# Designs tried in a protein design run: peptides against a protein of PDB entry 1LOE. Part 13

Target 1, 181 residues: chain A of PDB entry 1LOE
Amino acid sequence: TETTSFSITKFGPDQQNLIFQGDGYTTKERLTLTKAVRNTVGRALYSSPIHIWDSKTGNVANFVTSFTFVIDAPNSYNVADGFTFFIAPVDTKPQTGGGYLGVFNSKDYDKTSQTVAVEFDTFYNTAWDPSNGDRHIGIDVNSIKSINTKSWKLQNGKEANVVIAFNAATNVLTVSLTYPN
Target 2, 181 residues: chain A of PDB entry 1LOE as posed
Amino acid sequence: TETTSFSITKFGPDQQNLIFQGDGYTTKERLTLTKAVRNTVGRALYSSPIHIWDSKTGNVANFVTSFTFVIDAPNSYNVADGFTFFIAPVDTKPQTGGGYLGVFNSKDYDKTSQTVAVEFDTFYNTAWDPSNGDRHIGIDVNSIKSINTKSWALQNGKEANVVIAFNAATNVLTVSLTYPN

## One batch from the design tools (peptide; made by RFdiffusion4, then SolubleMPNN)

Design b2_p18_3_s3 (from b2_p18_3, 9 letters changed)
Fold by OpenDDE base, seed 1:
Structure b2_p18_3_s3 (fold): chain B 181 residues (1-181), chain A 18 residues (1-18)
Amino acid sequence: as target 1 above (181 residues)
Amino acid sequence: PILPDYVRIGFSATRTVD
């Protein structure tokens, strides 16, 4: 069977296996998605396309990904807008900023987006976010309005360990987040 | 199906506060 895997533990200035978009860049061996300014969008894509679905057989790939991320805001009580892991068409470009996280353009379902995302959303958008106003993890399918969410307590400036797994047989996407320190 | 046969994966983030 076909298998695609990769690992990046240190990010360098000549990171050829990443496609940087918007304000994304590397510094001190870290991938930094946003600049320390207002109204910034940054993305980074793994450069190699991934065969995730076979239209001839109907088979859908299983996948597991793990990563560590840090959100470091000067004011922990005022943080916007969030961080996202996403899967999109190979020619994907930055989408709407702000609450759309640079990944979507609508709260309405748009099948032409062909995008699935796991959001780590730090800002409450009344129009689509859970009414309790909590920061949350969300699973997004062709819309910034999540199909499922779970409250998440941001530890500002701390490293979060994330594991995302998709089981094609059960059609279940699992997200795990821990703060080990 | 939601996704095309071939995709790219990545990370995205936005900031709109000072």
Scores: peptide ipSAE 0.750, ipTM 0.962, DockQ to the pose 0.923
Fold by OpenDDE base, seed 3:
Structure b2_p18_3_s3 (fold): chain B 181 residues (1-181), chain A 18 residues (1-18)
Amino acid sequence: as target 1 above (181 residues)
Amino acid sequence: PILPDYVRIGFSATRTVD
């Protein structure tokens, strides 16, 4: 088997190992996905394709990713949609449907999407989000309607540490989020 | 399987409501 790894601790203005889509950009060494405007989509992809599945052997790769994010949303009545970490086909393009976090375009399951996302959802969409209305972490498989969710208490302006791990043997994706401060 | 042999990973966000 093979292993691919990378680390980006500082995001530069000319980050050659990222593909920026939509309004995604870097500023002050941070990756900023959206502007503070309506109807914006921003994405950033690691430029190198990842060999996640071997059709010859049937082997599926394990992976672990970690990142830190900050969301500034002091007013719950005026909040953006949230963001995702996602895995998609190499030619994936931003999706413009509202509430779909730039990754999906339907609440219906679409196997042709071939996309898995971990959403950090800050806006309640009645049509597909958990009925309790909580901000939440979700696991999305080919649909914005999560197959599993967990309530998440956003700490405004604080750094959240995230670890996402996939165990191919058990087919289990785990997500942890902590606020160290 | 859900995913193809080769994928890209990344981050995505939207803001549709003000």
Scores: peptide ipSAE 0.728, ipTM 0.948, DockQ to the pose 0.815
Fold by OpenDDE base, seed 4:
Structure b2_p18_3_s3 (fold): chain B 181 residues (1-181), chain A 18 residues (1-18)
Amino acid sequence: as target 1 above (181 residues)
Amino acid sequence: PILPDYVRIGFSATRTVD
């Protein structure tokens, strides 16, 4: 069984194991994805490709990832658009900004995207987001329109702990978010 | 399958407020 593991506890100015895209950068030992301006898109990829499944054997990898994130908006009642953890082809580039979170280009299923994301969506887009208008966690498969969502209460400026796990045997993706403070 | 054999993982964020 092949195993890939890595951890980053501090982010340096020359983080060689990250690929920065758009406005993504490191500062104060933190990975910062967006600039404090309107219409910004930022991404950061782990530089090493990950063998997620084997087309010859059909074997699919299990994985667990954990991270902390902070959304720090100037106005807690005016927050857009959100952030994602995503899995994409190795040559992935920033996609449509705004409500597409820099990861997708369509609300319609697009198999050519080959992208799975867990979104932490702070802005309600009428065309595809849950009708209750809540900020939410979503699981996105080849579309910005989530296949599953759960309401999430943003704590502005607070650190959230996230664990995302995939069990290949059961084909279940789990997401947990907690605010420890 | 949805994903290719080899992938990259990462984070993305957008902002449309001042």
Scores: peptide ipSAE 0.757, ipTM 0.962, DockQ to the pose 0.943
Fold by OpenDDE base, seed 2:
Structure b2_p18_3_s3 (fold): chain B 181 residues (1-181), chain A 18 residues (1-18)
Amino acid sequence: as target 1 above (181 residues)
Amino acid sequence: PILPDYVRIGFSATRTVD
């Protein structure tokens, strides 16, 4: 059995265990993914590769991750695209921006993407998002079009606590989001 | 399998307008 764990409570300007991509950076002890510019993509990766599955044995790892995020969206008519947690190949680079969240390039299933994401989507893209137009949490597998979604009421500027768990035995990914205050 | 043997995890966000 192999276990990998890490914790980052405060993000520093010289965070050595993060790989910053695009416009992602740290400020005020927070990871800031979207620079105050148009058409921006910001990403940050944990620098250490994670052994998520073993091709020799077929074993898939269980995992649990938790994090806190804040989205500032004071204008409902001029909102950004969203935020996502993702798992991708070690050499992953920023992908298409906008509604693709910098993680995917198509709404069509693309097995070569080898990417799984949990999106916290704040912008309604008519081509693939749930028709009700709600801000939502989505589970994305090799496509920006979520395999499952749930409406989510964003609390502007407030800290959301997220827990994401994967059970390899049941092949179930669980996402929870709460606003403690 | 969906994922390769080794992966990196991370966060991403986009903004189309300022």
Scores: peptide ipSAE 0.680, ipTM 0.935, DockQ to the pose 0.870

Design b2_p18_3_s4 (from b2_p18_3, 8 letters changed)
Fold by OpenDDE base, seed 2:
Parts: C-alpha cells; sequence; structure tokens
Structure b2_p18_3_s4 (fold): chain B 181 residues (1-181), chain A 18 residues (1-18)
C-alpha cells in the first residue's frame, strides 16, 4: 500500500443525511474519505445547514461535537496530507487537494474563504507547517497555515476519540483527542 | 464575522498529490 486512508468509524449512511463530495462515501460502519490511492480528495457534509449567527438578534449558536476516526498509514514514507473537520458556507465545494486538505487554497489569510477547520495533519509541508515536522492538530481560520498547533502522536490504525467545541461569537475551536486504552 | 450566517459542517481528507 502506497498511501494513507482516512475514515470516520461507527458511521453509517442511515445515521445522518450527508452530502458527499469528491471520493467520500459511506459503508455500513464507516465514512471513508480517502482510499489507499494517490491524488484524491474526499469530503462529506452534514446536509442540514446550521444557523450559526443571527444578524437580527446577534445571537450565536455554539456547539460541541464528537467523533471517532482511524488513520491507516501502512507506509511511513508515503503518507497522505491529512484529515479535517471544518465549518464553511453552505455551498462549500472541495478546494485544493494535497496539503491544502481540500478545504483551503492558500497559506495567506483569505477572509472570503469563510472557513474554519481543525486539521489532523499527517504530512509536513515546509511552507506552512510547524518547523518541528511533527504530525499535529491545527486550528485553521481562512488559511491552511494554522493559527495554533499542537503536536500529535499518531497511533496508526487506532481509533482516536475527538471532541470539538465551537464558540461562534469568537470563531474559536477547542479540540481534544484521546486514544482509549 | 468570519463565518456566514448559515454554515455546514463536515469532514475532508486528501491523499498525496502526484
Amino acid sequence: as target 1 above (181 residues)
Amino acid sequence: SILPDYVRIGFSATSTVD
């Protein structure tokens, strides 16, 4: 096997209404974003829009979400670029692949992107990633260059439990990742 | 505001670019 695959475990097509984009698809037990093949982008959106900010009242909708994912990277030297959880405009479409994770197009801040993401980055891109070269979790706001990062020790093939809280007033995400057992 | 009034959430992943 030459590449890395990403999947969300314990997820089936009957659980939530999804909009599939690129190579993303579901099986009975998984949402699979990429297979172990090169040059792919896979996305899946929850079909129901979220009214995150009310322009009339100023009210915001905060949320907390959790999921479990598995990364299979059988080849240490042929690793995919990463996996993201993201928040974007309702009409969002796949963006640049590779190190841009299918969600961004530039390392420069672009307010027109209107996208906030948590990246689980498995490949070191010298142009924007932390210089230590570690696999990392990043918070991305309108740019693939994270505003904050944390080193993350990938346990290959293991289920990672993730909790993400979003504060809509500040557009700030908080993230926790654990490997049970 | 960074985000528009209405958003969708989702997942994305990419493999290596050849």
Scores: peptide ipSAE 0.668, ipTM 0.918, DockQ to the pose 0.595
Fold by OpenDDE base, seed 4:
Structure b2_p18_3_s4 (fold): chain B 181 residues (1-181), chain A 18 residues (1-18)
Amino acid sequence: as target 1 above (181 residues)
Amino acid sequence: SILPDYVRIGFSATSTVD
């Protein structure tokens, strides 16, 4: 099937309380966003808002976050739809499911979304994904159509270590993914 | 700026083809 489960097994050093949305839930050891069932959207937000931008001064905050995720798919050759790290307005709610990853509603740029995401996209959507059809990491700004992508090889059932860093001085967002095992 | 002054960070996943 094309159903896939997504879990976070390791958070960064700064543990936060979570706001669960959709089918997301947690145990002591794991945050599970979806089970391997159809028609599922799961989200979890860190409860503490982050002051990332000062509209008065124009200053933007630096940040670094790390986590470990696991994708478990019954069929490693048919995995849908994807996992996303996102930054959104404090009142953000689940958006369109499926290929929109529960984060966006359109492939067209929508400034009202005010959402930036790093997608770990496991399913090729011909309407907006890179034409090579590769699973990929993407940077999404107000659209499910990534502004930048890089091919990524999924290791089914393996822990992927992720580090996401934003440097305000250089305006560079860095994403690192490794499979240590 | 793309983002508002205050944001939340989170994770999202879907398991069904759009």
Scores: peptide ipSAE 0.687, ipTM 0.929, DockQ to the pose 0.600
Fold by OpenDDE base, seed 5:
Structure b2_p18_3_s4 (fold): chain B 181 residues (1-181), chain A 18 residues (1-18)
Amino acid sequence: as target 1 above (181 residues)
Amino acid sequence: SILPDYVRIGFSATSTVD
């Protein structure tokens, strides 16, 4: 098997192993994707491409990633639009903003997207989100309309610990989120 | 296959404020 790993303990302004897109940047050792301003998209990519699939052998890589994120919204009762972890083609660029989270362009399945995402969605979009209106974690495959969702209670301004794992043998993607006390 | 042979991973966020 092939393994690619990285660890970043702080984010500097000249972080060489990150590609910043849109409004993403670093400040005081923190990666900031967006500020609470109108209609912005911010992204950050790990600069090194990852060999996740071998088209000749059919082998698919396993992966485990862990990270901490903070959503700090001025109004804890009106938070838009969300945060996303994603896997995309190496030349990926920011996509549609707002409810599309800067990652997708359609609620219809689009195989040309070649994108898988785990969304932490804070805003209800009637056209594709779960009808209960809950903030949620979603698994997205080539569409902003999740193939699976789970309700999630946002704790505004608090650190959320996330673990995402993919097991190629079972074809199962797992997501866990906790707010440590 | 959904994904190409080589990918990049990353984070994205959007903000829409009235």
Scores: peptide ipSAE 0.665, ipTM 0.925, DockQ to the pose 0.882
Fold by OpenDDE base, seed 1:
Structure b2_p18_3_s4 (fold): chain B 181 residues (1-181), chain A 18 residues (1-18)
Amino acid sequence: as target 1 above (181 residues)
Amino acid sequence: SILPDYVRIGFSATSTVD
């Protein structure tokens, strides 16, 4: 089986109330996005909108966010489909499941999506993923086809610490992932 | 700009069976 469970065990310092979408839910210590079952989409949004761009000045906000997640798959060799951090319009709803990670609907650039995502992709989709077939971290802009990727070694069942930073002055989005345990 | 003035951020995950 390729099913996998995705849980977030630690939120960043800017944790807010959550809007649950799809199969997402919480326990006392975890936000669980999926269970190890087929054809599931789970999402959770921070309830408060964020002013990220000033259309009058053109300025884009800098931000740094951190969180901890766990991927727990019954079979570490067969893991699908992936986990995603995303930024989207305030009225965003779950999008296509499977390899589209519940965030996008196309591998073609779609400016109407207005969505930026950092994917932690555990499954190789031949139509858009890097040809080496590696599990990877990707930066996605209005498309499930990443503009940049880096190979990533999944440690099944272990907590991954993630830091995502955006520098508006340099227009650089930085992602780091570590397994401290 | 890619993003609108106001956005929401969040997490998403999917699972499937081959």
Scores: peptide ipSAE 0.658, ipTM 0.925, DockQ to the pose 0.634

Design b2_p18_4_s1 (from b2_p18_4, 8 letters changed)
Fold by OpenDDE base, seed 2:
Structure b2_p18_4_s1 (fold): chain B 181 residues (1-181), chain A 18 residues (1-18)
Amino acid sequence: as target 1 above (181 residues)
Amino acid sequence: NILPDYVRIGFSATSTVG
């Protein structure tokens, strides 16, 4: 019953078209990734590839992006997994393993994934999530098991403002989340 | 490095828990 929607915003100076994967779709200028039914994966990628770093010259492309999201979880005992903002190879495809948010396929570190993500996790997975069971924001590097987490109090049905900064030289993500009044 | 030279950015979610 949990649904997640996003305001579709421009990424960078140019408008980016979206590549939809799985059950992702747009309605009323909002991106929706999950259906009310279980066993779904939904993704949307900004279509333009980003030259994040140059292996030949060492040059890097840092960025800051922002978006808003709404999570509707009317039943505390019938929630989905949450969602991620992620950075991945251009040919990235949805992953179907349960609990991995459509991005990863293991709790073990896998360098071949080449994926970095911010998770907004609404479901406690005993095998890898913080033991306190809190909803949380996590930084994920090549694994659903976050390298860093912070408890996050979800305000059901309210718009959250998110800012994410990425340092391509260090692969460090910085995340802020606020619920404005 | 963790990421390849060229990447895409996006959003992802699932409804399959456990």
Scores: peptide ipSAE 0.677, ipTM 0.928, DockQ to the pose 0.569
Fold by OpenDDE base, seed 3:
Structure b2_p18_4_s1 (fold): chain B 181 residues (1-181), chain A 18 residues (1-18)
Amino acid sequence: as target 1 above (181 residues)
Amino acid sequence: NILPDYVRIGFSATSTVG
C-alpha cells in the first residue's frame, strides 16, 4: 500500500506550492484563511494533485499529514466558524454558504461533493452540530453534518499540533490534536 | 469510493456564521 506523508510546520510569503482561493493568503510563517471581517471565505490548497487511488488497479494510497494552528477566540460568543482540513477533487472551489466552512453547501449528504473534511468547529450550529454545544472536531463526508465528532477544548491563542491520517481503503480519517505546553 | 483518483488537500475557513 502506498503512503503519502507531509508536514506543514510553517508558511512563507512566497509559498509557491499553495493555491490560494478567496481571501486566503500568507504572511511570514503564517497562513491566514480569512480576513478579520464578516462574510469571508479563504482557502489554500496544495498545488500538486495527490493520486489517492487507482480505479483501474485498485491500488490505494494512505495519507498522513501534520500541521499546527492557532485560533484566537477568547470567548464562545463572537467567533467565526472555525476551519477545516479537507480532501477534494482537484478542481474544488470555495463554497460561500454560511456555516459550511467554505467546503460544503448543505447539511444533506451530497455524493457529488466528493469531499472529506476534518473540521475544527468553534461555533455551534443548532441545525447540525452536536447538541451539547461544545467546540468539537468532526469528520465530514460530503456534508457539514459530521459522521463523528469529539469535544475539543480550545486553548485560546496557543499552538495546537495536529496529525491526520487517511485510510484510502475505508475513507476514514483519524485525528490527533495536542497542546504541547 | 467517495474520492476520485486524484485529489487536492487544503485548508478552508469562513467568518460567515450561519
Scores: peptide ipSAE 0.646, ipTM 0.919, DockQ to the pose 0.644
Fold by OpenDDE base, seed 1:
Structure b2_p18_4_s1 (fold): chain B 181 residues (1-181), chain A 18 residues (1-18)
Amino acid sequence: as target 1 above (181 residues)
Amino acid sequence: NILPDYVRIGFSATSTVG
């Protein structure tokens, strides 16, 4: 095979029913976002909307969530494109594929997107990714061009544990990733 | 604010290159 698959093998304790979009599907063992074919976009949304901000009171709902993912790539030096954890309007639909990860449509800031994401980016796109070419974790706000990134060493076929905290007052995401021994 | 009052959370992935 010549294509990369991305899977979520463990959900956080707040796991809910899923809305599948594109090529995403689930088995007993895992949520598979992409299969071993090219030009795929796969998404899965928690079905229950989250009241993240109360426009009447100004109150916000912060959260912390966790999940475990696996990347299965037949060639560890040729892995594309990546996956995201994202927060978007309730009626969100798949966006541009490839390097836009099915979540964004532009490297320019687009306030109408109303989308915040953590990207786990395995492929270097010269137009917007960090110039060092490293695989990276990125924080994306209304753009595929991250506002902040850190290098990340991919361990092919291994489960990575992720914890994400969201501050709704500041729209700041905090991310940690570990490969348990 | 960047986000609307109500949102959904999810995962998205793409694969175009082997």
Scores: peptide ipSAE 0.715, ipTM 0.940, DockQ to the pose 0.639
Fold by OpenDDE base, seed 4:
Structure b2_p18_4_s1 (fold): chain B 181 residues (1-181), chain A 18 residues (1-18)
Amino acid sequence: as target 1 above (181 residues)
Amino acid sequence: NILPDYVRIGFSATSTVG
């Protein structure tokens, strides 16, 4: 099979209640977004909204977050589709599955999406992914077609530590990923 | 701005046959 399970095993220093969507669920040890089954979408949102910016005062709220994820693929050479860390409107709901990662609906820029994401993309979609076909980390703004990408080598079954910083004034995301083990 | 005043942060994943 070419299906893949995605889990978050560490959520950083701040624990928050989660809103589960689709097939996502949690145990005491991990958040599981998908099992290794076909055609699934799983999401989980931190329940507390973040006041990113104030339209009246112009004040902004930056944040830094960290998490640890694990990808378990029955076949390390056939891994689909990927997962994302995303920032979206408070009433966000699952979007298109498959290569759209449950977050977007188009490769064309759609300002109404109001969604930015860091994708950890394990499957090559010819229509929008980098032409080299590499698994990659991407920055997505209102589109599944990333504005910036970097090749990433998946270590199947290994914990990856991720740190993401968001600058609300500039809408810049910075991402670091390490496999410490 | 790209984002609205209030947002939620989350995770999303998909799995398909490819």
Scores: peptide ipSAE 0.707, ipTM 0.937, DockQ to the pose 0.625

Design b2_p18_4_s2 (from b2_p18_4, 8 letters changed)
Fold by OpenDDE base, seed 3:
Structure b2_p18_4_s2 (fold): chain B 181 residues (1-181), chain A 18 residues (1-18)
Amino acid sequence: as target 1 above (181 residues)
Amino acid sequence: NILPDYVRIGFSATSTVE
């Protein structure tokens, strides 16, 4: 058995356990992924690789991740793409394709991506998002086109609490989002 | 298997609209 655990309650300017990519940075103890401009990509990775799969034994790790986020989107006509929590190969790099949240580069399934993401999507992309146009939570496997989605009502400027859990025995990924206030 | 043995986790966001 092997266990990896970490917690970051405040993000500092010298956060050595994070790898910042693109425009991602920390300010005022918060992780900021994008600047307040268009056409930006920002990412932050936990610096230590995580052993979640043992190809020799077939063992797959369970995991639980929790975080809090705030999205400022006072109107629906001018909104960014949203963000993801993602799991990717250790050498993962930001992707610049439009609407792909910096993680993917196609709506088509690409096994070489080896990337799983939970998206919190605030922009309706006609080509791949749910047709109802709702802001949504999605589970993405090697594609920006989610394998499953659920409508999500964004509360502007409010802190959302998220818990993401993976059960290896059942192969089920669960996402919980709540607004405590 | 979808994921490799070792991965990194993180957050990503964009402001590039369709």
Scores: peptide ipSAE 0.677, ipTM 0.927, DockQ to the pose 0.676
Fold by OpenDDE base, seed 1:
Structure b2_p18_4_s2 (fold): chain B 181 residues (1-181), chain A 18 residues (1-18)
Amino acid sequence: as target 1 above (181 residues)
Amino acid sequence: NILPDYVRIGFSATSTVE
């Protein structure tokens, strides 16, 4: 099969209620965003809004969060499409599926998106992904075309520990990923 | 600013054919 399932097995210490969108659901302490079936989009939002910027004072709220995810691909040589951590307007809804990861709608910069994301991209899209064809981690700002990327080797079926820091002044994310032994 | 004053954080994933 050509499909892939994505699950989150550990949330950060600030766990909140979730808003499920698309095909996302929970089972046995896992948040499963997709099953290994065709054409699925699954999302989950923390229900409480976050005050990122105060337009009256100019103050910004930086944050650090952590989580654990698992990618289960029946065929490790054919894994599509990817997993994304994102920050978006409070009324955000699922966007375009496939290579747009359910978060964006264009490779062109779209300021109306108001979305910043970290992608864990398992499928090479020639129109916007790095030309080396590697699976990669990318930082996305209002576009599926990343402003910065780094090659990443998927360990199929293993838990990946992720730490993400957000700088609200620059709208830039910092990400680390490890596969613990 | 890129983001609005208030945001939500979440996860997203897609699965499809090659």
Scores: peptide ipSAE 0.680, ipTM 0.926, DockQ to the pose 0.613
Fold by OpenDDE base, seed 2:
Structure b2_p18_4_s2 (fold): chain B 181 residues (1-181), chain A 18 residues (1-18)
Amino acid sequence: as target 1 above (181 residues)
Amino acid sequence: NILPDYVRIGFSATSTVE
């Protein structure tokens, strides 16, 4: 089955401790979210809450983060769902619905979710994913059905470099992904 | 706004299919 591991190179000004949820765990070099079995959810949260905006003053806190990841999907007939980088309420808990990447529970927009995610999606869910069936990067706002997607050619077992910038005023994420030689 | 005042950031993955 597909496995996903991460190396965090930057998270705002500080590298935070992690809160593990589900089957997520770390080694010396990597965070691993999925096991080599189906029907698992793995998450890891940075433990320190972020004051992303102030409802009293209207002030916002933007940030840029970068990380690397490796997806091993040696068998195209036995793949997982991919993974997300997400921003959610401090008490966020793993979601167990299939295809929702552990973050959402519906393809319908639900403002009460209060969750924004970048998905790196390796499994085609006909009900909500882009119809071309490509592996893709998506921007998800309160739904697994992305508001914007871009086809992404996965290089199996290779390290991808990702940079994500978040604009808290607009709740918009920008994403870059490269496979360095 | 979409997000609450205070949030956590993280990573999540699943291997569960519909």
Scores: peptide ipSAE 0.662, ipTM 0.919, DockQ to the pose 0.564
Fold by OpenDDE base, seed 5:
Structure b2_p18_4_s2 (fold): chain B 181 residues (1-181), chain A 18 residues (1-18)
Amino acid sequence: as target 1 above (181 residues)
Amino acid sequence: NILPDYVRIGFSATSTVE
């Protein structure tokens, strides 16, 4: 079984291995997905398609991705809507904004979405988020309504280190987040 | 299966400011 590794350590205006969508862009070695303005969606895709599974053989690939992200909210007590890592069809385009994080269009399971995401959700949406209202990490499969969640304490303006790994043999997706500073 | 044979990975963020 093949393993795909994805690491992002530097971004620049001449970045050629990224596809920018919506308001996403790079400057000063930093990928910026959104600005602090109303109703924006920003996305960036790794340009090379990834062979995640083989429909002929049934083989599924492992993958490991590590990255850092920063949320800079003007008001640390009112932060919307969140940040997402996702896996989608090669022709994926920005989806519904706001609480749908630009990745999904429904809280109902939609198999045609063919999208898996790890959300870092900073805003409580009554219709689908955990009732405790906590900011959380969620695993989303074809729906903005997570199949699993864990509370997460946002440190506004600080770098979060994330590792996401998928083990095909066990069918387990692992997410870790730390604030080293 | 949920995903197609070939996929792209990426990042997304949304912003809603009052």
Scores: peptide ipSAE 0.661, ipTM 0.920, DockQ to the pose 0.837

